Peptides against a protein of PDB entry 5A53. Designs and how they scored, part 52

Target 1, 230 residues: chain A of PDB entry 5A53
Amino acid sequence: LVENVKQALFIPGQSCNKNLHDIMVDLSALKKPDMKRFNRKNDIHPFEDMSPLEFFSEKNDCSLMVLMTSSKKRKNNMTFIRTFGYKIYDMIELMVADNFKLLSDFKKLTFTVGLKPMFTFQGAAFDTHPVYKQIKSLFLDFFRGESTDLQDVAGLQHVISMTIQGDFQDGEPLPNVLFRVYKLKSYKSDQGGKRLPRIELVEIGPRLDFKIGRIHTPSPDMVTEAHKKP

## One batch from the design tools (peptide; aimed at target 1 K6 S137 A226)

Design b2_p22_6_s2 (made by RFdiffusion4, then SolubleMPNN; from b2_p22_6, 7 letters changed)
Fold by OpenDDE base, seed 2:
Structure b2_p22_6_s2 (fold): chain B 230 residues (1-230), chain A 22 residues (1-22)
Amino acid sequence: as target 1 above (230 residues)
Amino acid sequence: MPYFLTDEEIEEIVSVFEDLAS
């Protein structure tokens, strides 16, 4: 079953700033060609009224949305939204820490648009904690691209790494998620006359540390419907 | 070297790609 590639819509909110715009551009570059961006700011407050996002989802045929906002309480906030049937499925606020790096901060490497990234998740909570499970699911959905049964090795050019920053106990604030992107460099090493394939990882950016904010979880009914294979 | 990946994690990733390339 060839699942249709999920399309993403990036929306600058009313409080979107230059930094968020730059982050948006860089992050969305990884989603090309399955990405749309609004050029105008939109006054959307998804945790107060979700209807505008549902409207945009339907109008643009995008099941993934990212809202860029910033305030004193929620600085550099990227709200990731998923829809099912153009209705809000889940939402999560991920605030980018000030130590972010853009693509321009790294060595410029050529990349092919549309290649599927490989993911790595570091932290046991990605498998057990509901919030981190949601984050894992979200990013996998966001960047999986076309599900081709053929693991075309030629189609793998980069790795997205997500790491939970430290251990935590119940009741403690959730640690940040460290988002890193690496390009795979394959070369043949000549070791002792034997050409061995060698793969190296080179960070290409962006580098984002996400602070977790507000979360909207789907209703049990929506979960059931979303898991029904068409 | 990647700043946030351990050597073990890098080796694992490399191994996966090598297996896929074989």
Scores: peptide ipSAE 0.021, ipTM 0.533, DockQ to the pose 0.056
OpenDDE base, seeds 1, 3, 4, 5: peptide ipSAE 0.019, 0.018, 0.019, 0.019; ipTM 0.541, 0.459, 0.471, 0.543

Design b2_p22_6_s3 (made by RFdiffusion4, then SolubleMPNN; from b2_p22_6, 7 letters changed)
Fold by OpenDDE base, seed 4:
Structure b2_p22_6_s3 (fold): chain B 230 residues (1-230), chain A 22 residues (1-22)
Amino acid sequence: as target 1 above (230 residues)
Amino acid sequence: MPFFLTDEEMEEIVSEFEKLAS
């Protein structure tokens, strides 16, 4: 079963600024060729009215969307949206901290478009806490790409690392999620006449620290329906 | 380049990739 790769739509909101635009360009580059970008700003407020997003999902045949907005209260806000049957499944606001780095801040490395990234998640809460479970699920869904047969290990070039920034207890503010992207560099080391494969990770960007904002969770019925589809 | 990942985390990732490449 060739699972159809989920398509992503990047949407500049009315308050989208230069920084968010640059972040959008760099993040969407990781989703090539399975992404679309709007060139015009759209006045969308997903937590007030989700209908415009559902319309865009259907019109563009995209089950993944990212809305770029910025305000004093929610600076550098990336709202990640998933749809099921062109209806909103879940949403989460992830605000990018000011310490972000763009691809231009790193050594330019060529990468093959369409290669499936490997994911690493650091923090127990990714498996236990509902918000971080949603984040984990979202990013896996976003960047999973085509299911390649296990034999295509030769196609692994990227690692996406997501780390929860510190420990927290119930009732405390949720720590940021640190998003990092690495390229795998394989080289043969000659150690004692044995050519051992050696792998090195090189950060390629973007570097994003996400502050968690508002969340929309799916209804139990939608969860059940989404898991029933192969 | 300074890695954000700790040396231990990096080694774990490398080990997993080596297992996949073998």
Scores: peptide ipSAE 0.019, ipTM 0.522, DockQ to the pose 0.052
OpenDDE base, seeds 1, 2, 3, 5: peptide ipSAE 0.018, 0.018, 0.017, 0.020; ipTM 0.551, 0.540, 0.505, 0.549; seed 5 fails the geometry check

Design b2_p22_6_s4 (made by RFdiffusion4, then SolubleMPNN; from b2_p22_6, 9 letters changed)
Fold by OpenDDE base, seed 1:
Structure b2_p22_6_s4 (fold): chain B 230 residues (1-230), chain A 22 residues (1-22)
Amino acid sequence: as target 1 above (230 residues)
Amino acid sequence: MPYLLTEEEQQEIVSVFENLAS
């Protein structure tokens, strides 16, 4: 069963600025062609009223949404939203730290649109802590295209790396998640007359450090319903 | 070297890609 590729909608909030717009453009490039972007700012406050997002989900047939907002308390905030049946499933605020880098900050490597990324997750909490489990699930769901068989291996040219920034104990603030994107470069090395394939990873951007904000978790009923759909 | 990946992690990724490309 080819799982339908989930479509993403990127929404500039009322407080969206140039930096967030640039981040939105660069991050959404990784989701092409399965991405839509609004050109107009929309006054949406998802943790106050989720109904506008459900409306957009249905109208645009997008089960993934990203709201771009910025305030003093929540600077460079990307709210990631997933819907199920056009109803809010979960939400998470991921605030981009000021040390971000855009695609333009890296050597212009030809980016092939539509290539499926390989994912790497660094940090035990991605498998044990509920918040990081949600983040892992979200990004896998967001950037993984159709799970095609092994034949797509020839198309694996990108690696998305997500790293939890340091260890933490119970009751401590959750460490940032470091988001990095790499391109795989294959070189034929002539070593001693045998061409050994040499593979190098080159960072291509964007580079984003995510600070974790507010979270909305799905109801047990929605979890059950979401797992029932193949 | 990737900014956040250890040498071991890089090698694992490389090995995965090599195995998948073979």
Scores: peptide ipSAE 0.058, ipTM 0.658, DockQ to the pose 0.057
OpenDDE base, seeds 2, 3, 4, 5: peptide ipSAE 0.020, 0.021, 0.025, 0.021; ipTM 0.509, 0.533, 0.498, 0.597

Design b2_p22_7 (made by RFdiffusion4)
Pose (drawn by RFdiffusion4):
Structure b2_p22_7 (pose): chain A 225 residues (1-189, 195-230), chain P 22 residues (1-22)
Amino acid sequence: LVENVKQALFIPGQSCNKNLHDIMVDLSALKKPDMKRFNRKNDIHPFEDMSPLEFFSEKNDCSLMVLMTSSKKRKNNMTFIRTFGYKIYDMIELMVADNFKLLSDFKKLTFTVGLKPMFTFQGAAFDTHPVYKQIKSLFLDFFRGESTDLQDVAGLQHVISMTIQGDFQDGEPLPNVLFRVYKLKSYKSRLPRIELVEIGPRLDFKIGRIHTPSPDMVTEAHKKP
Amino acid sequence: LDFNDLMDSHNDAENEFDEVKS
């Protein structure tokens, strides 16, 4: 009854550069094998015209899309886009800070591609705040991959950690979201003692513009059998 | 890290998740 794994399409915008491309490559690796990359630049402006994104979603059968854009106003801009029936469901701009680290900045460890990641979300706002609820929903939907009734404990390899940069009060600017990836190590103490090693990429997301779905589309996308 | 806390936190994230249909 459940759908196939959502496919991701990574799309370099007209203003995409090498540094932003490196971020795309490393982040796209976490999506393997359910990912495609475009090589050319495309003149796409999602908050002016959504038609091209809907077109690419249909023709490539990708319900998850990431546009790469950079200007001084919005540097290292990653626009995460989800579609329903090839129409836009929601969009959010996540801009990467300059303190980012790539896979090259971390010791390369053995890594089995295609395993179900673990998730930890740190911050009460992930459950109550509309903006951060969307981000939690986005990154769960984006990277969880295959749904299954069966889990091999040996397959529990890595965790995707997302942390809000400190608590905040209403009216203040929205804190960044800290994206971290760790590999698990376990030791004997039955329950193991767990330690973590960072494998990257390390990304601090600055929150930009947001598009939310209409109530009608939410009803259809979240309809229950 | 505590193993149970880590597994509970992960399970909670999956169990309470309402997936968007494509």

Design b2_p22_7_s1 (made by RFdiffusion4, then SolubleMPNN; from b2_p22_7, 16 letters changed)
Fold by OpenDDE base, seed 5:
Structure b2_p22_7_s1 (fold): chain B 230 residues (1-230), chain A 22 residues (1-22)
Amino acid sequence: as target 1 above (230 residues)
Amino acid sequence: MDYEKLLAEHQRALDTHEPVKA
């Protein structure tokens, strides 16, 4: 079953600034060609009224949305939204820490657009804690291209690494999620006449540390509907 | 080299933030 590639819509909010715009451009580049970006700011407050996002989901045929906003309370906020049947499934605020790096901060490497990234998740909470499970699910959904049965190893170009920043206990603030992007560089090492394939990971950016904000979780009914394979 | 072994080495490199020393 070739699952239809989920399309993403990047939406600048009214409070979108230059830094958020640059982050949006760089992050959305990883979603090409399955990405749309609005050039105009939109006044959307998803935790107050979700209806504008549902409208945009339907109008643009995008089941993934990212709203870019910034305030004193929620600086560099990327609200990730998923829809099912053009209705809000879930939302999560991920605030980018000020230590972010853009693609321009790294050595420019040529890459093929549209190659599916490999994911790595570091931290047990990605499998056990509901918030981190949602984050894991979200990013897998967001950057999974066509499920070609042939994971053509030859097509592996990028690795996206997501790491929970440290351990935490119940009742403690949730640690940040460290988002890193690497390019796989294959070297033919001629060591002693045996060509051993050597692979090196080169960070290419962007580098984003996500602080977790507000969350909207799906209803149990929507979970059941969304997991019903046709 | 087994693809799984290669993936494990990459995972280790990611976890340590150190390039896989050949």
Scores: peptide ipSAE 0.006, ipTM 0.405, DockQ to the pose 0.052
OpenDDE base, seeds 1, 2, 3, 4: peptide ipSAE 0.006, 0.006, 0.006, 0.006; ipTM 0.395, 0.384, 0.401, 0.404; seeds 1, 2, 3 fail the geometry check

Design b2_p22_7_s2 (made by RFdiffusion4, then SolubleMPNN; from b2_p22_7, 13 letters changed)
Fold by OpenDDE base, seed 2:
Formats: C-alpha cells, sequence, structure tokens
Structure b2_p22_7_s2 (fold): chain B 230 residues (1-230), chain A 22 residues (1-22)
C-alpha cells in the first residue's frame, strides 16, 4: 500500500519571534516539497481551542502541523500536531532550548530535495515510555516521506537522530530530546583490498534540543480508527 | 556507529512504525 506523503503546515502563532521563524524555515526545509508555511501570524491556542487547527488541516490538506509560539513559560515552543480525518489526533509541545544552531551555523552541503532520511532513536524510553513513543511516532510520520516498498537505500542522504538527554526515573521531569541532522558521506576505503565504503556522518543542522511541554493524546477509539489497515 | 548499524536502526524504526492515517 503506497500511502500518500503527509503534508506539513507551519503556522506562526501570534507570539512567533525571529528565532522561531528561522527554526521553522530550517526545519521545514527538511520537509520540502511536502510542506506549506503561513506568512501571517495566527492567534491560535491549541490547548484551549483546537477548532482553528482542524480548519487549517482541512483547508490546506495537511495532516501535520507545527505551531510556532513563544511565552515566558513556553519559550521557543513548537507545537506539533497530527490530524486524522482533519480532526486532531495528537499534539505535543516541544520547546527549543536557547543553544540551537541553524543550517547557517554549519558547513553548507548540497542536498537533494525530497530524498528520504534515515532515522535513529537513542534511548530505551522511545520504545517504552508513552511520551517518547509519541515523539518517535510523530517524527517518523513527519519525515519518512512516501511509503514505497522498495527502500532505495541509494536514495538516503541524511540521518535524523533523536536522543533522550540522560536517564530519568518515574516522577522526574522528562529529559530533553536532542534533535540532530547528519549528511551521509561515502568514502571509498582502500583498507585491505576490500573497498568497503566508509560512511561518515557530518552534522548539517539544524541542531535543536527539545524540552517537552504539554501533550494531547487521542481517545482509544480514535487510535483504533487511525491505525486501521484498509 | 557505522552505516550498517544506522541502516539497521532505520529499518527497525520503519518496520515497527504504525503511521497515523491522514
Amino acid sequence: as target 1 above (230 residues)
Amino acid sequence: MDYEEFLQQHNDALNNHEPVKS
């Protein structure tokens, strides 16, 4: 089953600042061509009223949305939203720490638009903890691109790496998620007469440390419907 | 981490992924 590529809509909130705009530009570049971006600020408070996001999802045919807001309590906040049938499926606030790096902070490497990334998720909690499972699922949905039966490995040019920043116990604040993007560089290694391709990873940006904020989770019924195989 | 390890992690992540329908 070839699933259509999920389209992403990037929405500047009323409190969107220059840093968030720059982050939005860089992150959305990884989603090209399957992204739209609003140029106008929108007064959206998704945890108070989700209706505007559902309207934008339907109107723009986007099942992925990212709302860019900033406040004293939630600085550099990226609210990631998924929809199912243009209804809110889930939401998660990911606040970008001040130590972020933009694409301009790295050596410019040419990349082909529309090539699929590889993914790595570092930390056991990505498979066990509900919040980190949601983050893993979200980023896979966000960046995996077109589901084709033939994973053309030759078409993979970059790695999206997500790492949980340290261990945590129950009742402790959830560690940040370290978002990193690497380009694959293949070198011919002449070691020992076997040309094993050496692959090096070069960080290309953006570099984002995400602090986890508020979460909205779907109802069990919506989970069942959203994962039904046709 | 070598390319094979990255490829394995990628494949494992995708194979175990249940996409949310649009």
Scores: peptide ipSAE 0.408, ipTM 0.894, DockQ to the pose 0.748
OpenDDE base, seeds 1, 3, 4, 5: peptide ipSAE 0.373, 0.295, 0.392, 0.402; ipTM 0.868, 0.821, 0.842, 0.895

Design b2_p22_7_s3 (made by RFdiffusion4, then SolubleMPNN; from b2_p22_7, 15 letters changed)
Fold by OpenDDE base, seed 1:
Structure b2_p22_7_s3 (fold): chain B 230 residues (1-230), chain A 22 residues (1-22)
Amino acid sequence: as target 1 above (230 residues)
Amino acid sequence: MDYEALLAESQKAIDEHEPVKS
């Protein structure tokens, strides 16, 4: 089953600043061609009223949305929203730390738009902890292109790396998630007459450290409906 | 090189680039 590529809508909130705009542009470039951006600021408060986001999901036929807001409490906040049947499925606030790097901070490399990224997840909590499981699921949904059963390695150009920044105990603040993007170069090395596969990774950006904020989890009923294979 | 081998080498390269201090 070729799952249809999910479309993303990037929405500047009323408090969207230049830094968030630049981050939005760079992150959305990785989602091309399956991305729309609003040029106008929209006054949306998703944890107070979800209805405007459901309206935008339906009107734009986008099951992924990113709301760009900034406040003193939630600086450089990217609210990632998923919808199912144009209803809110889940939401998570990911605040970009001030140490971010834009695509312009890296060596300009040519890359083919629309090639599938590989994903690497560093940290056991991505498989065990509900918040990190949601983050893993979200980013896979967001940047996974057409799911073809064929693992064509030749079609892999990028690696998206997500790392949990350190260990944590129960009741401690959740560590940041380090988001990195690499261009993959594969070549055959001759070592002792054996052609061993060798890879080189070149960071291409953006570089984002995400602080975890508020979360909305799906209802059990919506989980059941979303997992129903057509 | 299959996908699994590429993923393993990618993981190794990432671990070398960003050693998360455990």
Scores: peptide ipSAE 0.192, ipTM 0.762, DockQ to the pose 0.076
OpenDDE base, seeds 2, 3, 4, 5: peptide ipSAE 0.160, 0.159, 0.165, 0.182; ipTM 0.753, 0.745, 0.747, 0.759

Design b2_p22_7_s4 (made by RFdiffusion4, then SolubleMPNN; from b2_p22_7, 14 letters changed)
Fold by OpenDDE base, seed 5:
Structure b2_p22_7_s4 (fold): chain B 230 residues (1-230), chain A 22 residues (1-22)
Amino acid sequence: as target 1 above (230 residues)
Amino acid sequence: MDYEELLEAHQRALDEHEPVKS
């Protein structure tokens, strides 16, 4: 069963600023054509009341949402939300550090809209730690796109790389997640013999360092239902 | 990371991924 491509809704919160708007534009460009953006600010506080997000999920037929808010305590905050049956499945706050780079900060490389990314996850915690497992799952859900046959690997032009910034122990603050986007550049090697094309990764942006904030996790029952294969 | 390693990493990520049903 080919699941339909998850649609994303980007929502400027009331406190959305220019930087967050620019980040929203650039990040959402990677989700085209499966993306909607609100042009108006919405006063949403998802950790206080989730009902407006459930309403937007249903009304816009989007199972992915990103709320853009900023405060002194939670600067450049992107709240990533997933829904199951238009009910909140999970939420995570990812605050963008001030060192972010936009697409305009990189050499403009033409990329085809709608091509699926390759994914790389660096850090053992992506497979073991519940928070980083959620982040990995979220970004895979967010950018995986249509289930296409492996034959489309030849069409993969960009890489989404996520790296946990350093090691950490239990009880320590969770390290940031470094979000990077690269384009694959193939070079014909002129070296004699089996000319395997040299592939280089060229960063294309955006460059985002995510600080982890608040998290909402689904109930065990919701987990079971959300992963139930028909 | 070479292209083969990248493809393998990508494939593993997809194979292990449990999508949230929409």
Scores: peptide ipSAE 0.582, ipTM 0.947, DockQ to the pose 0.774
OpenDDE base, seeds 1, 2, 3, 4: peptide ipSAE 0.219, 0.280, 0.291, 0.230; ipTM 0.749, 0.776, 0.780, 0.754

Design b2_p22_8 (made by RFdiffusion4)
Pose (drawn by RFdiffusion4):
Structure b2_p22_8 (pose): chain A 225 residues (1-189, 195-230), chain P 22 residues (1-22)
Amino acid sequence: LVENVKQALFIPGQSCNKNLHDIMVDLSALKKPDMKRFNRKNDIHPFEDMSPLEFFSEKNDCSLMVLMTSSKKRKNNMTFIRTFGYKIYDMIELMVADNFKLLSDFKKLTFTVGLKPMFTFQGAAFDTHPVYKQIKSLFLDFFRGESTDLQDVAGLQHVISMTIQGDFQDGEPLPNVLFRVYKLKSYKSRLPRIELVEIGPRLDFKIGRIHTPSPDMVTEAHKKP
Amino acid sequence: EDEIIDTMRVTNSDDDHFFVKS
């Protein structure tokens, strides 16, 4: 009954550069094998016209899309896009801060591609705040991959950690979201003692513009059997 | 790291409300 794994399409925008491309490559690796990359630049402006994104979603059968854009106003801009029936469901701009680390900045460890990641979300706002609820929903939907009734404990290899940069009060600017990836190590103490090693990429997301779905589309996308 | 380790897990049916159908 459940749908196939959502496919991701990574799209360099007209203003995409090499540094932003490196970020795309390393992040796209976490999506393997359910990922495609475009090589050319495309003149796409999602908050002016959504038509091209819906077109690419249909013709490439990708319900998850990431547009790469950079200007001084919005540097290292990663626009995460989800579609329903090849129409736009929601969009959010996540801009990467200059303190980012790539896979090259971390010791390369053995890594089995295609395993179901673990998730940890740190921050009460992930459950109550509309903006952060969308982000939690986005990254769960984006990277969880295959849904299954069966889990091999040996397959529990890495965790995706997302932390809000400190608590905050209403009216203040929205804190950044800290994207971290760790590999698990376990030791004997039955329950194991767990330690973590960072494998990257390390990304600090600055929150930009947001598009939310209509109530009608939410009804259809979240319809229960 | 302890907070991360105590809350880390794979997704299950409790998380179904987060997922948008394509």

Design b2_p22_8_s1 (made by RFdiffusion4, then SolubleMPNN; from b2_p22_8, 9 letters changed)
Fold by OpenDDE base, seed 1:
Structure b2_p22_8_s1 (fold): chain B 230 residues (1-230), chain A 22 residues (1-22)
Amino acid sequence: as target 1 above (230 residues)
Amino acid sequence: MDEIIANMRLTDESDDHLFVKK
């Protein structure tokens, strides 16, 4: 079964500002070529009415959406939405902290568009805590790209790292998720006649610290249907 | 850096794969 690559739609909300626009551009660049961006602002409030998002999902054939909004309460808010059958599956608000860095803040490196990233997750909660499991699932799904044969390790260009910022106990506010993007640099090590490839990671951006906001979780029935192989 | 490399995985290795249903 060859699955179609999930397409992402980036939507500027009515309150989208320059910073969010820049963040949107940089983050969406990682999703190329499987990405669409709206140039116009749209007044969408997904936690009040999800219907407009379902409409956009169907109209644009995008099962992934990111809504860019900002307010005093939810500054630099990226709402990540997934749909199944053009119906809302899940949503999560991830607010970008003010310490963000854009691609322009890093050394410009040559980047091939469309290469599949590797992921790394730091923090046990990514496997145990429902919210972080959702985040892990979301980002893996978001950047899955085309199914690749394992043989193309040589085609790996970049790594996305997601780290839970510190430990937390039950009832405490959920720590931020640190989003980092690295490019793999391969060096030929001439050590003693055995050319072992040395791999180094170079941060390329964007650098985003995500504060977790509101969440919408799918119904058990939707979960079951979404995990069924067609 | 070493920890990052050790924990690298492809997106295809996700056990929680959502399928695209049109």
Scores: peptide ipSAE 0.087, ipTM 0.733, DockQ to the pose 0.581
OpenDDE base, seeds 2, 3, 4, 5: peptide ipSAE 0.011, 0.014, 0.012, 0.015; ipTM 0.518, 0.493, 0.532, 0.507; seed 4 fails the geometry check

Design b2_p22_8_s2 (made by RFdiffusion4, then SolubleMPNN; from b2_p22_8, 10 letters changed)
Fold by OpenDDE base, seed 3:
Structure b2_p22_8_s2 (fold): chain B 230 residues (1-230), chain A 22 residues (1-22)
Amino acid sequence: as target 1 above (230 residues)
Amino acid sequence: MDDIIANMRLTSKEDDHLFVKK
């Protein structure tokens, strides 16, 4: 069973601003062709009422959603939502720090649409801490694309790197997650008579530092249902 | 609630320059 590629819907909230719009455009570009965007603002408050998101999930056939909002308390907030059977599975607020960089801030490179990224995760908490485990799961699910049996190494063009910014102890605020995107560039090195292919990573953007906000975790029943392979 | 159909765009001219279609 070729699992259908999960579709993403990007939604500007009522408080969406120019910066968030630009971030939305750049981040959603990585999800092409499996992405939809709304061009109008929608008054949605997912932690107060999730029903509008479930409606959008069903009507657009999108199991992934990103809501763009900004306030004094939650500036540059990207709420990532996953649905299962068009019902809310989980949600997480990721606020983009002001030091973000757009694709236009980097050297323009040509990309092939639809190629899968390789992921790297830096920080032990991605495997042990429930919040960072959710973030890891979310981003893998968001950008994984079609499950191909063969990791077509030949089709690898970019790497998404996610790093937990520093160590933390229990009771401390959760460190930011540093989101970076790199393109693999192959060079022929003439060093030492053997033309060994050298692969270099070139940052291509966007560059986003995510501050973790509110979280909605799935019910145990939904976890069980979501892991049942048909 | 804005009309969902009127609110949708699959592609934008804003990012068309970033990718080569297969």
Scores: peptide ipSAE 0.027, ipTM 0.616, DockQ to the pose 0.021
OpenDDE base, seeds 1, 2, 4, 5: peptide ipSAE 0.007, 0.022, 0.027, 0.025; ipTM 0.417, 0.562, 0.584, 0.581

Design b2_p22_8_s3 (made by RFdiffusion4, then SolubleMPNN; from b2_p22_8, 9 letters changed)
Fold by OpenDDE base, seed 5:
Structure b2_p22_8_s3 (fold): chain B 230 residues (1-230), chain A 22 residues (1-22)
Amino acid sequence: as target 1 above (230 residues)
Amino acid sequence: MDEIIKNMRLTDESDDHLFVKK
């Protein structure tokens, strides 16, 4: 099944600030070349009216969207939206904590644009809790890229790590999701005359701690349709 | 770091794949 690569549209909201813009630039760089960014601010309130996002999805042929907004209540808010048939499938607000780090905060490493990342998920809730399952699904879908043959796996250069920040019980506030990006460095270590390939992880950024906000979930019917193989 | 690498289960597959109907 050859599926087209999902394109992402990054939309600065009316309240988008410099920090959020910088975060947008850095995060979207990981989605290149399958990414579009609007240069103009758009007054969109997806939890009040989803129709503008559906319009943008269709007009830009982007099934992935990220709306960048910031308010006192929802500071550094990245609303991740997925569409199915240009209709809203799901939405989730992920607010970036103030301790974020940009790519410029890390050692600049040359990386190839367009390589598919590997993912790691830390926390059982990614497989059991509906919200974290959605987050896992979202990010895997967001960065899936092209269906690569095994030969392209040899070219994997970076890993995205997502960690649930601590344990939680039912009824407790949902812990943040720690988003980290690492570059794989392969070193030939000459230890004792045997060249063993050593793999090291080097954090390259951005570093984002996501606070979970509002969520829109698809209808059961839409779930069924979206998972139906064409 | 070595322990992190050893324990990293790399996954690129989702059982929850959304298909884009064209």
Scores: peptide ipSAE 0.080, ipTM 0.700, DockQ to the pose 0.415
OpenDDE base, seeds 1, 2, 3, 4: peptide ipSAE 0.050, 0.014, 0.017, 0.019; ipTM 0.711, 0.461, 0.481, 0.507

Design b2_p22_8_s4 (made by RFdiffusion4, then SolubleMPNN; from b2_p22_8, 9 letters changed)
Fold by OpenDDE base, seed 2:
Structure b2_p22_8_s4 (fold): chain B 230 residues (1-230), chain A 22 residues (1-22)
Amino acid sequence: as target 1 above (230 residues)
Amino acid sequence: MDEIIENMRLTDKSDDHLFVKK
């Protein structure tokens, strides 16, 4: 079965800054080899005009896109976009809080390119609240693609943890999503003369706290089409 | 419509130390 892994395109917006660029580089590294990054700034405002993104989706054959922008109202904003048939399916703004950490802030570990992460989600809202359900769906789609093969267990290298930062009630601002990445480290422990296999999780970065911004949801018709198995 | 800027791919050199290509 040829795994049709979804390709991601990272796009610097006109207001992209150094921090966002660095975040883009580090986050996209987790998507290798199924990733493209642009080096030029593009004047794209997806909530005003989606046509440039659809153009890029088609021209680069990428069904996943991340637009990097920053403004006073939306600082360090990563707009995650999914397309279906090169048309916009959904979008969500995730603004990175200033307390972010890059890969360089952690112990450098080597990774095998192309291994899929395991995900953990902490927070009931990931299964019940429409916004967090979209976030969950997005990140699973972003990193796992459509097919989970047995290779996922044999090739388990890293874990992505997503946590909703606290409880919330209806009408309250949506809590941030804490994005953390860990590498599985296997080693033999010499405890008590018996070498026991030990697995440890080591944070490798990036560390991102996402503030939720604007959302575009697909039309019911597009949802139906996207869920049709070919 | 603002002219879509032609883009080039960023080099991966900065990340090479983190990833082993098989």
Scores: peptide ipSAE 0.025, ipTM 0.487, DockQ to the pose 0.020
OpenDDE base, seeds 1, 3, 4, 5: peptide ipSAE 0.033, 0.025, 0.022, 0.021; ipTM 0.477, 0.552, 0.567, 0.544; seed 1 fails the geometry check

